# Designs tried in a protein design run: peptides against a protein of PDB entry 5Z08. Part 52

Target 1, 168 residues: chain A of PDB entry 5Z08
Amino acid sequence: RQKDEWAKKTSSLMKQLDWFIGEHLGAMLAAEELGGPVVGELMEIDPDDLSAGFNAHGKLKKATSQPDLDRRQRRIDDIWGPQDEQGQAHKRKRGADEALAASAEMRDLIEQLMNKLVEAGGDNSATYVEIPRESAAARFLVRSKVAMFHPNDARRLRLVDFGRDLDD
Target 2, 222 residues: chain B of PDB entry 5Z08
Amino acid sequence: GLPRLIDAIEEASKIPAKRRQTPIKPTIEKLTTHLYTHGASPDSLLRLADLLTLRNHLDQASLAAITRNLYPSSTVSDEVVLRFIGALGHGQLKPTLALQALFLRWLVMVYHLLENPGVLGQVYGVLFDLLDTAAIRPQLCHLLALVTRRKHVRPFRIQAILTLSRQTGGDPNLTGLLRVFKNYYPEIIVGDATKGRASAFKHPDPQWRQHLDEIQQRRSEA

## One batch from the design tools (peptide; made by RFdiffusion4, then SolubleMPNN)

Design b1_p11_6_s1 (from b1_p11_6, 8 letters changed)
Fold by OpenDDE base, seed 3:
Structure b1_p11_6_s1 (fold): chain B 168 residues (1-168), chain C 222 residues (1-222), chain A 11 residues (1-11)
Amino acid sequence: as target 1 above (168 residues)
Amino acid sequence: as target 2 above (222 residues)
Amino acid sequence: MLEEILQGLRK
């Protein structure tokens, strides 16, 4: 009974988390990945705002036309350079695509972290996921105290095992 | 207990060594032994942080010995962190640069025990502006490597690291920090500054880590 | 909401 209630609660929380990732967090993470504010400082970022980019102070800039650089991260000059008005429509699509990509990255990271926790069978050394980069997703989980980096290797991330406090 | 040892050291710290009636070394040894065995509570950590960071009459060897045995038994508060950060840099009232390097090393080793790791991000500018201080640069770069977030990676800081790297002949710690910056902005043209040897920012003391883990585990079982 | 979800994951 308690396991089933826990499983149902966990499933419900995962659905809510998935919804939150898709509807809100993905855009915020994408904003952070594009040089915008850190997730938690701005609660709502419109995908259209992602297209405008952010100034050095994390404030929205006016939407300027920058060429499709195939790289998920804008150049420093693109982030901090003077932004001209023209490129709104391509930028909205790009902002939406970045939000979707950030959502997918967050989901995948959570899944990997959970899988490693289960596979480790209580061995904390085996709970680490190797991350290719310190993503906004990874940073968000760390700031949220849900995950922690390996103290010696910022490429290794694990879930904080809160369950050890429940077995007493 | 630990509070009484701290009391005795606090009182002794107010008096020049030549005017003390009793040698403080035996009390320091008892303190460091206690810290090694049991760690320091948050309250004790704060008191010890004040002893370490405020100008007093304790000798450098004693201060270093306390710092090397400063095992938290639990979490590290923002207040404790801020005491150590406030002690950094140049000034007549500040600890020696050698002791500051030990503080930075300590912060690296206890980073995972901070109640709020974000506190270091709030003082990021203070830390970053000290990179020109060669004596603390290795530990400072390591701490910054842990603390750095996208919001901290600004054009002026990138340029500052690049400039300082050139001036230092490619300090491997600066190269390591620049690689951390590049993880946030892969497009950063770091030129030849990243082609050199970079610090891997490995844990400064694996034995200290292991002993910390043992102290932390005993508290979770109590 | 997120804090609540994350707190819920901690319980």
Scores: peptide ipSAE 0.017, ipTM 0.273, DockQ to the pose 0.134
Fold by OpenDDE base, seed 2:
Structure b1_p11_6_s1 (fold): chain B 168 residues (1-168), chain C 222 residues (1-222), chain A 11 residues (1-11)
Amino acid sequence: as target 1 above (168 residues)
Amino acid sequence: as target 2 above (222 residues)
Amino acid sequence: MLEEILQGLRK
């Protein structure tokens, strides 16, 4: 009985999480990956840096030299910038594709983290997932205090065990 | 009495206006007059919430008139609140956005009469996710300003409001909500998003409040 | 929500 109620509750929560990822979080993570605002950080987003970051032509003022950052920032402005009529359809499609990709990455990461937690059987050392990169998804989970990096290896991520932190 | 008026309107709501033998407007006027004079009991309030939130054949003017006269004579149950929350959003079976705005306004005006104000905190996510809907945003921000507690102020919600504030050109209701968030976490850097004009979230209708207080007073004396 | 979901999954 309790296991069935727990399974139903877990299933309901997973559906809500999947919905949240698809409807909200994916787009925000895509924006972060493209050089937009960081999801879930109490970042001092100086609105002046966000507003001053966009010149009158919607270009971020050139911070440092790497040309690939400028292309990513244009994509954010294309996704989140004022939708003028004609360029909107391609920008919307690209934004939707990036949001879908970010949603898929977040879902996969959560699934891996949860699977490792279950497989570890209470051994916290075995709960680490190797991440190929520090993604917006990984950073979001850490900022949300849901996950933590290995203290000596930023390529290893695990779920925070909220049950143990209450017993210690 | 009020139950008989509700019965007549419930039956009429099942029938398209063109197929009704009698016009419903006189019965709606009797209902709204009764509500204005005596308010709605908890049982009547639940029945009226169903009439307002469920898809039926009542016209928008009648639904709006009932909502504007929906004075509780007592407390507002969780069930009534959840009916109105369940009616929010863009679904085909949902009430019009104009009517949803009236429901949110009503919830703001009766917030102090909720049996359990915590019920709105439990559905905080549902309410928050509707902030992108411009037609209901003013009343939604006001309700969220009342409902928000420290547990609701999360980094992702802060970021969502900041993003939406930029997209809307600094909607004063969003600025007001950000200020509420900042009251719980002063370290939240909202930058110039809070320097702009913010809604003060004043009572939407002082005259309605006064009349509600008169109805509530009569019950405390009985 | 995510924290609550993830906390719920850990229980």
Scores: peptide ipSAE 0.018, ipTM 0.265, DockQ to the pose 0.370; fails the geometry check
Fold by OpenDDE base, seed 5:
Structure b1_p11_6_s1 (fold): chain B 168 residues (1-168), chain C 222 residues (1-222), chain A 11 residues (1-11)
Amino acid sequence: as target 1 above (168 residues)
Amino acid sequence: as target 2 above (222 residues)
Amino acid sequence: MLEEILQGLRK
């Protein structure tokens, strides 16, 4: 009974998490990855509020295209650059694509973290996931106190074991 | 006069210290005394900028002494500014990072005398990309705090400062620069990075400022 | 909300 209730509760929470990632968090993480506001522990940043805050008509003069700007930098400049009409549809699509990518990265990271936690069987040393980079997703989980970096290796991330603190 | 002192130093700068017939130190002292008393004209500033930024055989102490006494008697041209900016960064032909920090400090202290303050805004990217260089970061952040306008506050730069702030354990100069960015975009969430101690970007040398003002005033009365 | 979700996943 208790295991079944736990399984149902876990399933419900996973659905809520998936919804939250898809509907809200993905866009916020994408914004952070793109150098927007950092997703705070408590702050719902409406993607529309992000768009509205930057929509003030400061004539971004054409920064001369220095060719060697990182592909990611171009994406940011395209997202935050002057909204010409033809650029709006491409901006919306790019913003949506970045939100989807951020959502996928967050989902994958959570899945890896959870899988490692289950596989470790209580060995905290085995719960670490190797991350290729410090992503907005990884940072968000750490800020939210859901995950923590290895003290000596910022490439290793694990879920905070809240269960141990309850049994002690 | 100042031009003759610069001529002598330029000639000496071409020769290794061990091969100089006469010690350059007395000439450097005369030059720094002259600069302290009268300042440097725009033409003299340009020549001195070349001496300071181009690879030569002058010792670091002499270059630092010239930089510390580099009072403009008038305005600072774009060309002078660009020489100092061009001297920033890593490379065998670049001045030492210690000297680069003095150049950035100088640019902060003479910012109000620039003929075109917008020139620094045009090279904003070059300055910003050097923030990872710890040795020049304090002065660089101060200069960027003066130069930053809304057009410079871009998402990638916000993220770059945030990332660098985390990597540096919350450098107060980066926190100060983030606060400047937030003044243009209040919606920028800087998280705990802004809760830390931030640099106030106070004038780096009030006595130097006062002496500069005295030199500038004498020009307005002549 | 997310903290609650994640805390709930651990309970």
Scores: peptide ipSAE 0.018, ipTM 0.276, DockQ to the pose 0.162; fails the geometry check
Fold by OpenDDE base, seed 1:
Structure b1_p11_6_s1 (fold): chain B 168 residues (1-168), chain C 222 residues (1-222), chain A 11 residues (1-11)
Amino acid sequence: as target 1 above (168 residues)
Amino acid sequence: as target 2 above (222 residues)
Amino acid sequence: MLEEILQGLRK
């Protein structure tokens, strides 16, 4: 029963995370990769707060305001876009493609980090993922205090072990 | 006059200090005194820029003294500017980073006397790519703050500043430059990087400015 | 949320 409830809860959370990555975080990460706004520290974001998304200032919107992601993407595109209509269309497409790429990168990174955590069986030294570059995704996870770099090697990233702090 | 002093220093600069028949220091002092009193003409500025930027046998103290007294009596040509820009960066043939910092400081202080301020905009990329060099970063950020236009504010440069700001623990000069970028694009979210202390990019030497103004005024009366 | 997700995954 508890395992099943945990599995259901985990599955639900993973779906919410995937949704958040696809709908919100990917575009923001893409903006950061393109030299736009840096995704702020994820404060304790309630799933409901995540669904609300971030405002144009990187602050979480309250759940009542649908994040007009399209408006943000448009704004980024308007900022960096060629002024010609053809350039705007190409930039919108490029922005969408970059958001998809960033979403995929974040998903892959999270998956690798989680897999390493499970495989390590409590050995912290085995929980590190080698990252080819310091991506916006990696930086986001570190800023959010969800992940940390190896103290001696910035190419190695691991999830923060939140479980140990409860037993000490 | 100034040309003869430059001639003597140019000849001395070709010879190692140990092989010179006469000490160069008295001639450098005469030069710096003349520059302080009268400034340098465009032709003299070009010759002095070559002495400062090209590898020669002049000591660092002499080069620094000339740079500190390099008052233009008139305008500063693109050629003079490009000599100083060409002297920036790492390399055995380049001036020391300390001297490069003085050159950048000088460019900031004479920016209003440039014949074509746009020349610095043309070499913006060269300047920007040197931001990782800590020894020249303060003066470089100040110069970039003056030179930056909307066309220079690009996504990759925003990201580069943000990355470097994180790596440096929020260098106030980088924060200042990022604020300049934000003036062109207010929607740039810089996170906590802009909450920190930023340089105001004040004039580096008000006394030097005042003395420059006096030299410039004397030319307008002649 | 991500912390909660990740904490949930560790349990």
Scores: peptide ipSAE 0.014, ipTM 0.280, DockQ to the pose 0.172; fails the geometry check

Design b1_p11_6_s2 (from b1_p11_6, 8 letters changed)
Fold by OpenDDE base, seed 2:
Structure b1_p11_6_s2 (fold): chain B 168 residues (1-168), chain C 222 residues (1-222), chain A 11 residues (1-11)
Amino acid sequence: as target 1 above (168 residues)
Amino acid sequence: as target 2 above (222 residues)
Amino acid sequence: MIAEILEGLAK
């Protein structure tokens, strides 16, 4: 009975989390990856603002063509190319694609973190996920105090064990 | 005048709200109106700093209202600055972290009016050691960005910010402070900590700045 | 909200 109620509650929470990732968080994470505002400081980013460009200060940048920035940053600059009507539609589509990509990355990261937590069977050393990069998704989970990096290895991320803090 | 309003509030601050014969709110409103119109003299600023930083029976809303209207009519003394710095951090006798954030914001906004800006450099270590306190970190990083000089950029502080940046998932205020450090030592390897968004440390309240400038100008013409 | 969801999952 209690296990079934817990399973139902967990399923409901996962559905709510999936909804939140898809409807809100994905766009905000995409904005952060694009050099925009950090998630939690700006709760509402219009997807249209994702198309306008963020400067090094996290403000909307005017389109400057510098060539050698990383392919994603070039993708940012290409998303932020000249604002003709066709360019705006292409920018909106690209902003939506980046939001979907960010949503998928967050979902995958959460799934990996949860799977490792279950597999570890209470061994905190086994709960770490190896992350290929410090993503906006990873940073968000750390800022939210939901996840933490390994103290000696920033490529290893784990969920905070909230259960242990209740038993101490 | 302002001194009489401060006298009344000082006396009321010694008494619990439930035991006061008269409500303090009307006197606070008169004080904040006066401060908004005329600003505070150096002597009045010191008295108000004591009311804001020392434990008394004033409510948090009143303290916040005074802080938001704390326009200097002249300069800000070292003594006033040190009262606000001494009020920072954790402790039973210290103001709330929300009020401390307002004090730090105020210091940022009046930085150009300090009689001796070097006083903040002398207490740099005290400010820096509070960076782990999340509630005040945004305003604290902004103040440190203004205060930081080459002498403050030390290897142990660089490492401390880098460590804290990792622990906070790349707080943009810490990234902003690291960029200030890098301006003094371009060779600082900040790694991934600088790839994130950095705070620009813009003026917190342009309207407050404009109103302060008007108060300061009226004094220069008198 | 996310913290609450994750706290709920960790329980």
Scores: peptide ipSAE 0.017, ipTM 0.535, DockQ to the pose 0.141
Fold by OpenDDE base, seed 5:
Structure b1_p11_6_s2 (fold): chain B 168 residues (1-168), chain C 222 residues (1-222), chain A 11 residues (1-11)
Amino acid sequence: as target 1 above (168 residues)
Amino acid sequence: as target 2 above (222 residues)
Amino acid sequence: MIAEILEGLAK
């Protein structure tokens, strides 16, 4: 009974998390990856702002043509292409694609973190996931105090074991 | 005048609120109104700095109200600066972290009025070592961004910011400070820690700045 | 919210 209630609650929470990732967090993470506001400081990012991209100050860039921006920033600047209707449509599509990609990255990261936690069987040293990069997703989880980096290796991320803090 | 208001508040600050014969709030309001209208002289600033930084029986709202209206009518002495710096960090005798954040914000806003801006450079290490304190980090990074010179940009501090940036999930204030460091040493490899948004360290309160300028202008005309 | 969700998942 308690296990079933827990399983139902967990399933419900996972669905809510998945919904939140898909509907809100993905776009915000994409914005952060694109040099936008950090998730948690500004909760209201218009998806249309994602399409615009962000300056070095995290403000919406105006479409200025400067070529030397980093490839992801070029993807943002390609999203910032001329404000013609086609450019806006491509921009919106690309913003949506980046939001979807960020959502997928967050989901995958959470899944890996959860799987490692289960597989570790209580060994905290075995709970680390190797991350290829410090993504907006990884940073968000750390800021949210849900995950933590290995003290000596920023490529290793683990979930904070909230269960152990109750037993100590 | 302002000195008499400070006297009354100093005396009241020695007494627990429940044991005061008269409410202090009207006197605080008179003080803040006076400060807003005329600013504080260097002598008054020192006395107010002591009231703000030393443990007393004043309520947090009153302390915050004084801090928000702490307009210098002239310059800010090293002694005043050091009172506020000494009040930073963790400890039972120290002001709340919320009040410390207001002090740091104040120092940012009055930085151009410091008699000796170099005083902050002398205590740079003290300020830098507080970067782990999340509640004051935004204002602390802003102040450090103003204070940082080439001599302060050391390998151990670069590494400390990088480490703390990872631990905080890329705090934009730390990224902003690291960019300031990079201005002195362009070769600093900031890695992925700087791929995030950096704080622009804009003036915290443009209206406060404007009002300060008005107070300062009245002094130049006198 | 997310912390609560993940805390709920870790329990």
Scores: peptide ipSAE 0.017, ipTM 0.535, DockQ to the pose 0.193
Fold by OpenDDE base, seed 4:
Structure b1_p11_6_s2 (fold): chain B 168 residues (1-168), chain C 222 residues (1-222), chain A 11 residues (1-11)
Amino acid sequence: as target 1 above (168 residues)
Amino acid sequence: as target 2 above (222 residues)
Amino acid sequence: MIAEILEGLAK
């Protein structure tokens, strides 16, 4: 009975997480990867707004020529540059593709982190996942205090063990 | 005048809202209107800083409204600055973190009106040690970006920001502050912490700035 | 919300 209730609760939470990743988080993570706002600073980014590009403050660039565009911001402006009609459809499609890619990356990362936690059997040293890059997904999990990097190796990420009382 | 409005609010602040004979909201509105129109003198700023920073029975909305309209008509004294700095951090007697963020934003917006900008440099350590407080970090980093001088850029602070940047998943405000540090010491290896987006620390409210300039100009003509 | 979800999953 308790195992079945736990399994149902876990399944429900996983479905909610999957929904949240697909419907909201993926687009926000994609925006962050593309030099947009950090997740948590702007809660509602319409995927359509991703195509407009982001200023140095993570706000949607209106077409105003800001002169002091850092070379990186220029690339963002080139990626997200003025919405010419033909460019809009391609940019929208690209934004959707990036959101899907970010969603997939987040799902995969969570799965790997959870699997390592289960496999480690309580050994914190064995709970680390090797990440190929510091992705928006990885950063988000760290900001959310769900994951942490290895102190000496930023390529190693683990879930925070919520079952251990943070001994003060 | 403004002193009489402050007197009325000070007296009301001593009394719980449920025990007040008259609603304070109309008096707060008169105060904020007066502040918007004329600004606050140094003496009035000090009194208002005490109302904003000391524990009293004023509601958070009223405190926020006063802070948003806290236009200096002249300079900002060290004493006023220190009241706001002393109100930062965690504690039962301290203002809410939301209000602290407004104070830091205010200090950013009035930085050019400080009688002694060096006062913030003297309390740099106090400000820096609050960077772990996420709720105030954006405004705190902005203020630190203005205040930071070569003497403040120390190895332990560099390491502290780098560590905190990793722990926060590359907070753009911390990246922005690291960039400021790097301006003083280009040789600072900031590693992957600078690969992220950095805050540009733009003026928080251009309309507020414009209105402040109008208030300041009227004083110069008097 | 996400932290709560993940905390719930880790339990």
Scores: peptide ipSAE 0.017, ipTM 0.505, DockQ to the pose 0.165
Fold by OpenDDE base, seed 1:
Structure b1_p11_6_s2 (fold): chain B 168 residues (1-168), chain C 222 residues (1-222), chain A 11 residues (1-11)
Amino acid sequence: as target 1 above (168 residues)
Amino acid sequence: as target 2 above (222 residues)
Amino acid sequence: MIAEILEGLAK
């Protein structure tokens, strides 16, 4: 019973995470990879505020209700500055492709981190994932205090064990 | 046409004002009127950039008038941008700081017309090192706010802005630039010196923008 | 949100 409830809860959370990655985070990570603003600490930024986007000067745009795909693209475009009409269509497509790529990278990284945590069976030394580069995804997880780098190796990333902080 | 006006001004610029047979002011007025009406082609824009940035015998009022009417009819080449960047700073061969401020303002206003916006990113260090020059700082911070990318936000530059902000009593333009830096690195502790009002870096001349848009539209219809 | 999700997964 508890295991089934946990599995259902985990599945629900994973669906929410997947939605969030696809709908919000992917575009922001893509913007960071392209040299745009860093995704702020999610703890302080309402997802709706994130959906509104930031102008080139980092000012929050007013959250309009529908996080349209067009707004994510506008964020990337706003970061890169105004381009000519012909450049806009190609940039829109490129920005969408980059957002999808960033979403996929984030999903894969989270999956690896979770798998390592489960496989480690309580051995913290075995929970590290080797990352090929310091990606926007990796940095985001660290800034969000969800993950941490190995103290001596910035190529190793692990999930923060939230279970330990409750016993201290 | 515009090329003939530029030819006449180029020749006059080689001669001290006291030795000119004819006053140049009427020719400058014709040039500025033409620029206001039609803008400058890429070729004309380069020639005008040389007139504005190279030492010659033109008076400051004429140079300022040309700069204020320097509407591109098309794109702005890297070469034109580099002429203006090369004219910045202190030196006997450099334009006046007042004219340099006008050049920086112009670069802000035409930033969207650059053939390669990345060219400014390549010379980022040159621009950044001029932040101590108070006379050009407002326009320089505005340009840097447009140009800054993650790769430019380095610890030494963060510290340089913080130090300069303290020394200037919290110049709003520096505070504005530091906010741009913070967008790339939220962890930047903006010390007490930065609690001041930041510049919003608004478009410096909405009327100039509107007129530029009109000139640009005529080209797309031709 | 992500922290909460991951905290929920770590439990």
Scores: peptide ipSAE 0.017, ipTM 0.278, DockQ to the pose 0.204

